# Peptides against a protein of PDB entry 5VJI, part 10

Target 1, 62 residues: chain A of PDB entry 5VJI
Amino acid sequence: NTLVVLHKSGLLEITLKTKELIRQNQATQAELDQLKEQTQMFIEATKSRAPQAWAKLQASLT

## One batch from the design tools (peptide; aimed at target 1 L6 T15 L21)

Design b2_p14_6_s2 (made by RFdiffusion4, then SolubleMPNN; from b2_p14_6, 7 letters changed)
Fold by OpenDDE base, seed 5:
Structure b2_p14_6_s2 (fold): chain B 62 residues (1-62), chain A 14 residues (1-14)
Amino acid sequence: as target 1 above (62 residues)
Amino acid sequence: SLLEEAKKIIEEAK
């Protein structure tokens, strides 16, 4: 069947590795997005000098 | 086909 052919040709290994890399990329992207958001909150806190902005940042870090 | 099976496996990761 097709699975056997994929395995014997080496394509299955590549496919599975690709699948894993996609998942890892998704996880890394999520972490990056979180960091970007936290960075933005930090920037806004420094600009506003408002305690509310710092409180918001503080909450995001917990 | 091989292509379809590979695509199926990859799409399951998304």
Scores: peptide ipSAE 0.117, ipTM 0.768, DockQ to the pose 0.342
OpenDDE base, seeds 1, 2, 3, 4: peptide ipSAE 0.100, 0.111, 0.104, 0.103; ipTM 0.759, 0.764, 0.762, 0.760

Design b2_p14_6_s3 (made by RFdiffusion4, then SolubleMPNN; from b2_p14_6, 6 letters changed)
Fold by OpenDDE base, seed 4:
Structure b2_p14_6_s3 (fold): chain B 62 residues (1-62), chain A 14 residues (1-14)
Amino acid sequence: as target 1 above (62 residues)
Amino acid sequence: SLLEEAKKVIEEAK
């Protein structure tokens, strides 16, 4: 069957590795997006100097 | 086809 052909040709290994890399890339991108958001909240907190802005930032870190 | 099956596996990861 096609699965056996994929395995013997080495294409299955490449496919599975590609799948894993996509997963890892998605996870890393999510972490980066979270960091960007937290950085923006930090910048806003420093500009406003409002306690509410710092509370919002602190909540995002928990 | 073999290519279609490979593409399917990759797309399922997205």
Scores: peptide ipSAE 0.032, ipTM 0.614, DockQ to the pose 0.359
OpenDDE base, seeds 1, 2, 3, 5: peptide ipSAE 0.032, 0.025, 0.032, 0.032; ipTM 0.616, 0.580, 0.616, 0.614

Design b2_p14_6_s4 (made by RFdiffusion4, then SolubleMPNN; from b2_p14_6, 6 letters changed)
Fold by OpenDDE base, seed 1:
Structure b2_p14_6_s4 (fold): chain B 62 residues (1-62), chain A 14 residues (1-14)
Amino acid sequence: as target 1 above (62 residues)
Amino acid sequence: SLLEEALKIIEDAR
């Protein structure tokens, strides 16, 4: 049984941990991308005197 | 969001 061999060798634990790390990395990357986008909106809002830019930023803060 | 947290940090530092 392949599953039993993987479990006893420790490879199953490593595989499951790797999958979890990949998932966490993807989630962190998504948050980073969101922060980058929000930062750009913040920069634009500070540069402009237009309330629309601040409204756009406010809408992104969810 | 991360930006909300960052803005909170800035506000708390004022």
Scores: peptide ipSAE 0.042, ipTM 0.429, DockQ to the pose 0.016
OpenDDE base, seeds 2, 3, 4, 5: peptide ipSAE 0.034, 0.029, 0.030, 0.030; ipTM 0.652, 0.638, 0.652, 0.633

Design b2_p14_7 (made by RFdiffusion4)
Pose (drawn by RFdiffusion4):
Structure b2_p14_7 (pose): chain A 56 residues (1-47, 54-62), chain P 14 residues (1-14)
Amino acid sequence: NTLVVLHKSGLLEITLKTKELIRQNQATQAELDQLKEQTQMFIEATKWAKLQASLT
Amino acid sequence: ELETLLTEIETTFE
């Protein structure tokens, strides 16, 4: 059984962990993209209505 | 890099 070989070889475990790590990394990429947008909006306002509206 | 590593693992298994 291919599932048995995958398990016994240790690759099943490694595969699952890699998948979860990929998921975690993608989630962090999304947070970063969002944080980049928020930061840019904040910096421009330090130079205003868009910031107030986005807060309220 | 993680996706390449997962592909390599799957290919090695095959």

Design b2_p14_7_s1 (made by RFdiffusion4, then SolubleMPNN; from b2_p14_7, 11 letters changed)
Fold by OpenDDE base, seed 1:
Structure b2_p14_7_s1 (fold): chain B 62 residues (1-62), chain A 14 residues (1-14)
Amino acid sequence: as target 1 above (62 residues)
Amino acid sequence: DLLELLQKLLEEAK
């Protein structure tokens, strides 16, 4: 039985853990991308000195 | 095939 061999060999556990790590990595990457976007909005706000640019940044932080 | 099964399981994470 393939499933039995998979389980007893430890490969099933490794596979499932790998799946979880991939999902965690995806979530972390999404947060990182959001931070990058917020950083860009901050840079634009400092350059323009326009109230609307700061408002946009503030909205992104809520 | 064991390898195919493992690959399918991993692809479900993406």
Scores: peptide ipSAE 0.194, ipTM 0.809, DockQ to the pose 0.102
OpenDDE base, seeds 2, 3, 4, 5: peptide ipSAE 0.191, 0.189, 0.191, 0.192; ipTM 0.808, 0.806, 0.807, 0.808

Design b2_p14_7_s2 (made by RFdiffusion4, then SolubleMPNN; from b2_p14_7, 11 letters changed)
Fold by OpenDDE base, seed 3:
Structure b2_p14_7_s2 (fold): chain B 62 residues (1-62), chain A 14 residues (1-14)
Amino acid sequence: as target 1 above (62 residues)
Amino acid sequence: SLLEELQQLLKEAE
């Protein structure tokens, strides 16, 4: 059947591995985006000298 | 087909 052919050909493994890599890449990208946002909040906090900006940054570091 | 389903699942993961 198709599943057996896909398995024996290696295509199934490639497909599943690719899917997993995409998932991992998305997770890593999300973490990177969060870090970028936190960095931006840090920059804004240093510029504004506003306690609210620091509070916002602190709240993000959970 | 199963291949099409796998391709679709892969597409959805992107």
Scores: peptide ipSAE 0.035, ipTM 0.675, DockQ to the pose 0.094
OpenDDE base, seeds 1, 2, 4, 5: peptide ipSAE 0.034, 0.033, 0.033, 0.035; ipTM 0.671, 0.665, 0.666, 0.673

Design b2_p14_7_s3 (made by RFdiffusion4, then SolubleMPNN; from b2_p14_7, 10 letters changed)
Fold by OpenDDE base, seed 1:
Structure b2_p14_7_s3 (fold): chain B 62 residues (1-62), chain A 14 residues (1-14)
Amino acid sequence: as target 1 above (62 residues)
Amino acid sequence: SLLKLLQELLEKAK
């Protein structure tokens, strides 16, 4: 039985842990990308002389 | 989040 072999060899645990780490890495990367995007929007707003730009940014945060 | 903090500071400065 393949499953029994994987379990006894320890490869099953490694495989499952690897899958979990990949998932966590993807989630963290997504959060990082979102923060980068939000930071860029903030920077652009600081350069803007239009109060409307700040209003839009604030709305996205509330 | 960082952006939330910045937003709060901005509001306080007004």
Scores: peptide ipSAE 0.046, ipTM 0.516, DockQ to the pose 0.012
OpenDDE base, seeds 2, 3, 4, 5: peptide ipSAE 0.027, 0.029, 0.029, 0.028; ipTM 0.618, 0.627, 0.625, 0.622

Design b2_p14_7_s4 (made by RFdiffusion4, then SolubleMPNN; from b2_p14_7, 11 letters changed)
Fold by OpenDDE base, seed 5:
Formats: C-alpha cells, sequence, structure tokens
Structure b2_p14_7_s4 (fold): chain B 62 residues (1-62), chain A 14 residues (1-14)
C-alpha cells in the first residue's frame, strides 16, 4: 500500500506540511501585494498633495 | 507511483 509507505516513511507528513506552507505563503504574498499597492497610493498622495489622491487612499483602506 | 502521488498532493496546494 503506497499510502502506508508514505505515512510510515514520514513523507506524507512532510508533503502535507509543505502544502500548508505553500498556501500560507500565497496568502502572505497576497497581503504583501495589497500593502505595496496601498503604500504606492500613499506615496502618490504625498507627492501630489491632491485631495483626490488622499481620498483614493482612504477608500482603499476601508 | 509514489512520485506521482506526492506530486498530486503538492499540486492540490496551488
Amino acid sequence: as target 1 above (62 residues)
Amino acid sequence: SLLELLQQLLEEAK
């Protein structure tokens, strides 16, 4: 039984842990990308000094 | 095969 061999060898546990780490990494990357976008909007708001830019940033945070 | 099974498991994470 292949599944039994995987379990006894420890490879199943490692594989399942790896899957979880991949999913967590993907979630973290998505959050990081969102933060980067928000940071860019903040930078643009500070540079332009335009109320519209600040409004855009504020909208992104809600 | 064992390799195929492991690959299938990992692919499910994506």
Scores: peptide ipSAE 0.261, ipTM 0.844, DockQ to the pose 0.098
OpenDDE base, seeds 1, 2, 3, 4: peptide ipSAE 0.256, 0.257, 0.260, 0.258; ipTM 0.844, 0.844, 0.844, 0.844

Design b2_p14_8 (made by RFdiffusion4)
Pose (drawn by RFdiffusion4):
Structure b2_p14_8 (pose): chain A 56 residues (1-47, 54-62), chain P 14 residues (1-14)
Amino acid sequence: NTLVVLHKSGLLEITLKTKELIRQNQATQAELDQLKEQTQMFIEATKWAKLQASLT
Amino acid sequence: ELEELLEEIEETFE
């Protein structure tokens, strides 16, 4: 059984962990993209209505 | 890089 070989070889475990790590990394990429947008909006306002509206 | 690693794992298993 291919599932048995995958398990016994240790690759099943490694595959699952890699998948979760990929998911975690993608989630962090999304957080960063969002943080980049918020930061840019904040910096421009330090130079205003868009910031107020986005807060309220 | 993690996706490539997962592909390599799958290919090694095959």

Design b2_p14_8_s1 (made by RFdiffusion4, then SolubleMPNN; from b2_p14_8, 8 letters changed)
Fold by OpenDDE base, seed 2:
Structure b2_p14_8_s1 (fold): chain B 62 residues (1-62), chain A 14 residues (1-14)
Amino acid sequence: as target 1 above (62 residues)
Amino acid sequence: SLLKLLQELEEKAK
């Protein structure tokens, strides 16, 4: 069957590794997106010097 | 996170 062929050819291992890399990439991208958002809030806080902007930044920090 | 980044920068400044 297909699974046996994939295993014997080595493509199953490559497929599984590819799926894992995609998962890791997605997780890293999510972390990067969060950092980008937090960075933007920091930039806005520094520009406005408004207490509300700093409060928003503080609330976002994790 | 930004908090972690800022903490790292703070530690390096000491």
Scores: peptide ipSAE 0.072, ipTM 0.446, DockQ to the pose 0.014
OpenDDE base, seeds 1, 3, 4, 5: peptide ipSAE 0.062, 0.052, 0.062, 0.057; ipTM 0.433, 0.710, 0.439, 0.712

Design b2_p14_8_s2 (made by RFdiffusion4, then SolubleMPNN; from b2_p14_8, 10 letters changed)
Fold by OpenDDE base, seed 3:
Structure b2_p14_8_s2 (fold): chain B 62 residues (1-62), chain A 14 residues (1-14)
Amino acid sequence: as target 1 above (62 residues)
Amino acid sequence: SLLELLQKLLDLAK
């Protein structure tokens, strides 16, 4: 059947691998974005000297 | 069909 043909041709594996790579890329991008935000909060905390800015940063690291 | 299945899989991979 069609599924067997797809499996034996290798296209199923490629499709599933592509899906997984997209998922991993999205997860990595999310972590990168979070790091960027945390970096910005750190910069703002150092500049403002405001306790609430440090509190925001601390909360983001939880 | 094979083409329909491939298209569905491609859509799932997006």
Scores: peptide ipSAE 0.045, ipTM 0.677, DockQ to the pose 0.099
OpenDDE base, seeds 1, 2, 4, 5: peptide ipSAE 0.042, 0.043, 0.040, 0.041; ipTM 0.668, 0.672, 0.657, 0.662

Design b2_p14_8_s3 (made by RFdiffusion4, then SolubleMPNN; from b2_p14_8, 8 letters changed)
Fold by OpenDDE base, seed 5:
Structure b2_p14_8_s3 (fold): chain B 62 residues (1-62), chain A 14 residues (1-14)
Amino acid sequence: as target 1 above (62 residues)
Amino acid sequence: DLLELLEKLLKEAE
């Protein structure tokens, strides 16, 4: 079948590797987005005397 | 998206 042909040609490996790279990219992007948000919360907390801003930051770090 | 396409192709190849 087609899967056997893809396997023998090496294209299946490439396809699976591509899938894995996409997954890893998505995970890295999620971490980056989280860091960006944490940075923003830190900036807001440093500008504020409001304890709730620090509480929000603390919650994001736990 | 590309991931969905790859998954579809793998499924159809089986």
Scores: peptide ipSAE 0.036, ipTM 0.660, DockQ to the pose 0.307
OpenDDE base, seeds 1, 2, 3, 4: peptide ipSAE 0.035, 0.034, 0.035, 0.036; ipTM 0.656, 0.655, 0.657, 0.659

Design b2_p14_8_s4 (made by RFdiffusion4, then SolubleMPNN; from b2_p14_8, 10 letters changed)
Fold by OpenDDE base, seed 5:
Structure b2_p14_8_s4 (fold): chain B 62 residues (1-62), chain A 14 residues (1-14)
Amino acid sequence: as target 1 above (62 residues)
Amino acid sequence: SLLEELQKLLEKAQ
């Protein structure tokens, strides 16, 4: 069957590894995006000197 | 087919 062919050809291993790498990449990207957002809030807080901006940053770090 | 099975596995990752 197709599964046996996939296994013997090595494509199953590659496919499963690719699947896992995609998942890990997505998770890492989400964390990176969160860090970018927090960094931006920090930058805005320092620029504006507004208490609201610092409060927003604080909330993101809790 | 072989291609179809590969595609099924990859689609589950996204």
Scores: peptide ipSAE 0.031, ipTM 0.638, DockQ to the pose 0.095
OpenDDE base, seeds 1, 2, 3, 4: peptide ipSAE 0.022, 0.030, 0.031, 0.030; ipTM 0.435, 0.630, 0.637, 0.634

## One batch from the design tools (peptide; aimed at target 1 L32 T39 F42)

Design b2_p15_1 (made by RFdiffusion4; failed a check: too like the target's own chain)
Pose (drawn by RFdiffusion4):
Structure b2_p15_1 (pose): chain A 56 residues (1-47, 54-62), chain P 15 residues (1-15)
Amino acid sequence: NTLVVLHKSGLLEITLKTKELIRQNQATQAELDQLKEQTQMFIEATKWAKLQASLT
Amino acid sequence: QLAELEELKEQLEEA
């Protein structure tokens, strides 16, 4: 059984962990993209309404 | 991702 070989070879475990790591990395990429947008909005306002509206 | 977070932190400190 291919599942048995995958398990016994240690690659099943490694595959599952890699998958979860990929998911975690993608989640962090989304947080970063969002943080980049928020930071840019903040810096422009330091130079305002958009910031206030986005807060309220 | 760590380097990008550090960059954003520096930009916020400068602002």

Design b2_p15_1_s1 (made by RFdiffusion4, then SolubleMPNN; from b2_p15_1, 9 letters changed)
Fold by OpenDDE base, seed 5:
Structure b2_p15_1_s1 (fold): chain B 62 residues (1-62), chain A 15 residues (1-15)
Amino acid sequence: as target 1 above (62 residues)
Amino acid sequence: LQQELQQLQQQLAAA
């Protein structure tokens, strides 16, 4: 059947590896996005000197 | 069939 052909040809392994790489890429991107957001909150906190901005940053780090 | 898939996933994880 189709699955047997995919397995024996090596295409199934390539497909599964591709899926894993996509997953890892998504995880890394999520970490990067979080860092960007935290950096922005830090910048805003330093600019405004408002306790609310520091509270937002603190909440993001917990 | 399920066992064969598991084998491939194990090989991938071991790499």
Scores: peptide ipSAE 0.069, ipTM 0.681, DockQ to the pose 0.018
OpenDDE base, seeds 1, 2, 3, 4: peptide ipSAE 0.046, 0.041, 0.065, 0.046; ipTM 0.645, 0.638, 0.666, 0.645

Design b2_p15_1_s2 (made by RFdiffusion4, then SolubleMPNN; from b2_p15_1, 8 letters changed)
Fold by OpenDDE base, seed 4:
Structure b2_p15_1_s2 (fold): chain B 62 residues (1-62), chain A 15 residues (1-15)
Amino acid sequence: as target 1 above (62 residues)
Amino acid sequence: LQQELAELQAQLAAA
């Protein structure tokens, strides 16, 4: 059957590894997006000089 | 990943 062929060829293991790599890539991308957002809040805080902007940044870092 | 692989291999053995 198909599962036997996938296992014997080694493709099953490669497929599972690929799936895991995709998952890790997505997690890393999420961290990157968070960093980008925090960077933007930092920029806004420095520009506005308003306590509210700094509070917003602080909240994002917790 | 290894757990998932083991589960699929177990399914293969049961087939």
Scores: peptide ipSAE 0.058, ipTM 0.688, DockQ to the pose 0.014
OpenDDE base, seeds 1, 2, 3, 5: peptide ipSAE 0.038, 0.054, 0.037, 0.042; ipTM 0.654, 0.681, 0.648, 0.662

Design b2_p15_1_s3 (made by RFdiffusion4, then SolubleMPNN; from b2_p15_1, 7 letters changed; failed a check: too like the target's own chain)
Amino acid sequence: LQAELEQLQQQLAAA

Design b2_p15_1_s4 (made by RFdiffusion4, then SolubleMPNN; from b2_p15_1, 8 letters changed; failed a check: too like the target's own chain)
Amino acid sequence: LQAELQQLQAQLAAA

Design b2_p15_2 (made by RFdiffusion4; failed a check: too like the target's own chain)
Pose (drawn by RFdiffusion4):
Formats: sequence, structure tokens, C-alpha cells
Structure b2_p15_2 (pose): chain A 56 residues (1-47, 54-62), chain P 15 residues (1-15)
Amino acid sequence: NTLVVLHKSGLLEITLKTKELIRQNQATQAELDQLKEQTQMFIEATKWAKLQASLT
Amino acid sequence: AELDQLKEQVQAALE
């Protein structure tokens, strides 16, 4: 059984962990993209209504 | 590295 070989070879475990790591990395990429947008909005306002509206 | 860069940018904007 291919599932048995995958398990016994240690690659099943590694595959599952890699998948979860990929998921975690993608989640962090999304947090970063959002943080980049928020930071840019913040910096422009330091140079305002958009910031107030986005807060309220 | 991206988090450190954004943190520095935010601190510079507040200064």
C-alpha cells in the first residue's frame, strides 16, 4: 500500500508538516500585504481623511 | 526583514 510506504519512509510526516508550513507562510504573506497597505496609508497622512474614515 | 523595514518606516513617520 502506497500509503504504508509513504508512512514508513518518513515522507508522509514530512509532507504533512511541509503542507502546514506552506499554509502558515501564506497566512503571514497575507498579514504582510495588509500591513504594507496600512503603513502606506499611515505615512501619507503624516505628510488624512482617508485615515480617519478607515478608522471610523 | 519586511517587518523590521515597516517598523522603521512607522517610527520615522512619527518622528

Design b2_p15_2_s1 (made by RFdiffusion4, then SolubleMPNN; from b2_p15_2, 6 letters changed)
Fold by OpenDDE base, seed 4:
Structure b2_p15_2_s1 (fold): chain B 62 residues (1-62), chain A 15 residues (1-15)
Amino acid sequence: as target 1 above (62 residues)
Amino acid sequence: SELEQLQAQLQAALA
């Protein structure tokens, strides 16, 4: 059957690995986006010098 | 069986 053929050809392994790499890439991208947001909040906190801005940053670091 | 194992792996990957 098709699934057995895919497995024996090696294509199934490549397909599953590709999907896993995509998943990992998405997770890494999410972490990167979070870091960028935290960086922006840090910049805003330094500019405003307001306690609430630092509190906002602190909350994001949980 | 081999086919059942492959099907299970595929299902797990899609989850």
Scores: peptide ipSAE 0.092, ipTM 0.747, DockQ to the pose 0.015
OpenDDE base, seeds 1, 2, 3, 5: peptide ipSAE 0.083, 0.092, 0.088, 0.089; ipTM 0.738, 0.746, 0.742, 0.743

Design b2_p15_2_s2 (made by RFdiffusion4, then SolubleMPNN; from b2_p15_2, 5 letters changed)
Fold by OpenDDE base, seed 2:
Structure b2_p15_2_s2 (fold): chain B 62 residues (1-62), chain A 15 residues (1-15)
Amino acid sequence: as target 1 above (62 residues)
Amino acid sequence: AELQQLQAQLQAALA
């Protein structure tokens, strides 16, 4: 059947690998976005010297 | 056996 042909040709493996790479890319991007947000909160905390800014940063790290 | 291998690949992709 079609599924067996796709498997034997290697196309299914490539498709599944592509899906996995997309998933990994999305996960890495999410981590990067989180780090960027935390970095921005840190920058704002250092600039404002406001206790609430530091509290916000601390909350993001917990 | 090939179908079982496909199932294993699908399971890995869903994990």
Scores: peptide ipSAE 0.094, ipTM 0.738, DockQ to the pose 0.016
OpenDDE base, seeds 1, 3, 4, 5: peptide ipSAE 0.070, 0.073, 0.077, 0.075; ipTM 0.703, 0.711, 0.719, 0.715

Design b2_p15_2_s3 (made by RFdiffusion4, then SolubleMPNN; from b2_p15_2, 6 letters changed)
Fold by OpenDDE base, seed 2:
Structure b2_p15_2_s3 (fold): chain B 62 residues (1-62), chain A 15 residues (1-15)
Amino acid sequence: as target 1 above (62 residues)
Amino acid sequence: EELKQLQQQIQAALA
């Protein structure tokens, strides 16, 4: 059985671990992208000092 | 059973 051979060789574990790492990387990247956007909104809020900019930032944090 | 264990591992990875 090919699947059993892959398991015994350790290649299946490596494959599954790789998929998990990719998933984790994607999740972390999504969080990072969100933070980057929030940071940009914060910068814009501080520059404009407009209440609507702060409201926009606050809405993004909810 | 090795096959059952493999299937369980795959299922866990897909969850």
Scores: peptide ipSAE 0.083, ipTM 0.734, DockQ to the pose 0.015
OpenDDE base, seeds 1, 3, 4, 5: peptide ipSAE 0.072, 0.071, 0.078, 0.068; ipTM 0.716, 0.720, 0.734, 0.713

Design b2_p15_2_s4 (made by RFdiffusion4, then SolubleMPNN; from b2_p15_2, 4 letters changed)
Fold by OpenDDE base, seed 4:
Structure b2_p15_2_s4 (fold): chain B 62 residues (1-62), chain A 15 residues (1-15)
Amino acid sequence: as target 1 above (62 residues)
Amino acid sequence: SELDQLQAQVQAALA
């Protein structure tokens, strides 16, 4: 059947590995986005000198 | 069997 052919050709392994790499890339991108947001909150905290801004940053780092 | 292992891998990838 088609699945057996894909497996024997090696294409299925490549496909599944590609899907896993895409998943890992998405997870890494999410971490990067979180870091970018935390960086922005840090910048705002340093500029405002307001305890609320520092509290917001602290909450994001938990 | 090899086919059983393949089926398990596919199922894991879809989970």
Scores: peptide ipSAE 0.051, ipTM 0.690, DockQ to the pose 0.015
OpenDDE base, seeds 1, 2, 3, 5: peptide ipSAE 0.047, 0.049, 0.046, 0.047; ipTM 0.669, 0.678, 0.671, 0.669

Design b2_p15_3 (made by RFdiffusion4)
Pose (drawn by RFdiffusion4):
Structure b2_p15_3 (pose): chain A 56 residues (1-47, 54-62), chain P 15 residues (1-15)
Amino acid sequence: NTLVVLHKSGLLEITLKTKELIRQNQATQAELDQLKEQTQMFIEATKWAKLQASLT
Amino acid sequence: STLVTDAETLLHDLN
C-alpha cells in the first residue's frame, strides 16, 4: 500500500508538515500585503480624509 | 516622529 510506504519512509509526516508550513506562510503573506496597504495609507496622511473614513 | 519613521522603515522593508 502506497500509503504504508509513504508513512514508513517518513515522507508522509514531512509532506503534511510542509503543507501546513506552506499554509502558514501564505497567511503571513496576506497579512503583510494588508499591512503594506495600511502603512502606505498612513504615510501619505502624514504629508487625511481617506484615513479618517477608513477608520470610521 | 518615531511612529512616522518606523512606518516609513516598515514600508521600505515590505517593498

Design b2_p15_3_s1 (made by RFdiffusion4, then SolubleMPNN; from b2_p15_3, 8 letters changed)
Fold by OpenDDE base, seed 2:
Structure b2_p15_3_s1 (fold): chain B 62 residues (1-62), chain A 15 residues (1-15)
Amino acid sequence: as target 1 above (62 residues)
Amino acid sequence: SSAVAQAEKLLQELE
């Protein structure tokens, strides 16, 4: 079958590795997006000097 | 086959 052919050709390993790299990339991107959001909250807190903005940032870090 | 089963297991772990 197709899977056996992929295995014998070496393409199965590449396919599996590619899927793993995609997963890792997605996880890293999610962490990056979270950091970007936290950074934006920090910027807003510094600009507004409002206690509410700092509270929002603090809540995001807990 | 054993090889197919192993490949399916690896695919399952990556999903």
Scores: peptide ipSAE 0.049, ipTM 0.648, DockQ to the pose 0.014
OpenDDE base, seeds 1, 3, 4, 5: peptide ipSAE 0.035, 0.048, 0.033, 0.049; ipTM 0.607, 0.648, 0.590, 0.647

Design b2_p15_3_s2 (made by RFdiffusion4, then SolubleMPNN; from b2_p15_3, 10 letters changed)
Fold by OpenDDE base, seed 2:
Structure b2_p15_3_s2 (fold): chain B 62 residues (1-62), chain A 15 residues (1-15)
Amino acid sequence: as target 1 above (62 residues)
Amino acid sequence: SQQVQQLQQLLQQLE
């Protein structure tokens, strides 16, 4: 079957490693997106000096 | 094959 052929050829290991790297990349991208959002909230808080903007930032950091 | 089944399980964990 296909799985046996992939295993014997060494391509299965590459496939599994690729899938793991994709998963790690997705997790890192999610963290990066969150950091970008938090950074934007920080910028807005510093610009507005409004307590509600700081409260919003604080809530996002929990 | 036991080996094939183990590899299938590993693949499933990464899906």
Scores: peptide ipSAE 0.074, ipTM 0.688, DockQ to the pose 0.014
OpenDDE base, seeds 1, 3, 4, 5: peptide ipSAE 0.049, 0.061, 0.066, 0.059; ipTM 0.647, 0.671, 0.673, 0.668

Design b2_p15_3_s3 (made by RFdiffusion4, then SolubleMPNN; from b2_p15_3, 10 letters changed)
Fold by OpenDDE base, seed 1:
Structure b2_p15_3_s3 (fold): chain B 62 residues (1-62), chain A 15 residues (1-15)
Amino acid sequence: as target 1 above (62 residues)
Amino acid sequence: DAAVQQAQQLLQQLE
């Protein structure tokens, strides 16, 4: 069957590893996007000096 | 099939 051929050729292992790397990349990108958002909220909090902006930042960090 | 079982184990480790 196709799965046996993929296994014997080593392509199955490469495919599975590639899938894992994509998943890890997506997770790292999500963490980076969250950090960017938190950084923007921090910048806005420092600029506005509004308690609401600090509360928004605090809520994002909890 | 041993190859199918090995593939399933690899999938389970990565998922």
Scores: peptide ipSAE 0.056, ipTM 0.661, DockQ to the pose 0.014
OpenDDE base, seeds 2, 3, 4, 5: peptide ipSAE 0.050, 0.053, 0.049, 0.052; ipTM 0.658, 0.654, 0.661, 0.655

Design b2_p15_3_s4 (made by RFdiffusion4, then SolubleMPNN; from b2_p15_3, 9 letters changed; failed a check: too like the target's own chain)
Amino acid sequence: SAAVQQAQALLQQLE

Design b2_p15_4 (made by RFdiffusion4)
Pose (drawn by RFdiffusion4):
Structure b2_p15_4 (pose): chain A 56 residues (1-47, 54-62), chain P 15 residues (1-15)
Amino acid sequence: NTLVVLHKSGLLEITLKTKELIRQNQATQAELDQLKEQTQMFIEATKWAKLQASLT
Amino acid sequence: TELIEEAEELQASLD
């Protein structure tokens, strides 16, 4: 059984952990993209209505 | 001022 070989070889475990790591990395990429947008909006306002509206 | 500088550094890190 391919599943048995995958398990016994240790690659099943590694595959699952890599998948979860990929998921975690993608989640962090999304947080960063969002943070980038928020930071840019903040810096432009330091140079205003868009910031207020986005807060309220 | 500190918050603005940190935000600019953060934006540069994000780019």

Design b2_p15_4_s1 (made by RFdiffusion4, then SolubleMPNN; from b2_p15_4, 13 letters changed)
Fold by OpenDDE base, seed 2:
Structure b2_p15_4_s1 (fold): chain B 62 residues (1-62), chain A 15 residues (1-15)
Amino acid sequence: as target 1 above (62 residues)
Amino acid sequence: SAQVQQLQQLLQQLE
């Protein structure tokens, strides 16, 4: 079957490793996007000095 | 086969 052929050729290991790396990359990207959003909220809070902006930032960090 | 089952299990863990 296809699985056995992929295993014998070494391509299965590469495929599995690639899938894992993609998954890890996606997880890291999600964390990075969250950090970017939080950074933007921080910048806006510092500029506005408005309590509601700080409250919004604080809520995002929980 | 046992080998196929093992590989399928590894594949499932990464999905």
Scores: peptide ipSAE 0.065, ipTM 0.675, DockQ to the pose 0.014
OpenDDE base, seeds 1, 3, 4, 5: peptide ipSAE 0.061, 0.059, 0.046, 0.062; ipTM 0.670, 0.660, 0.636, 0.673

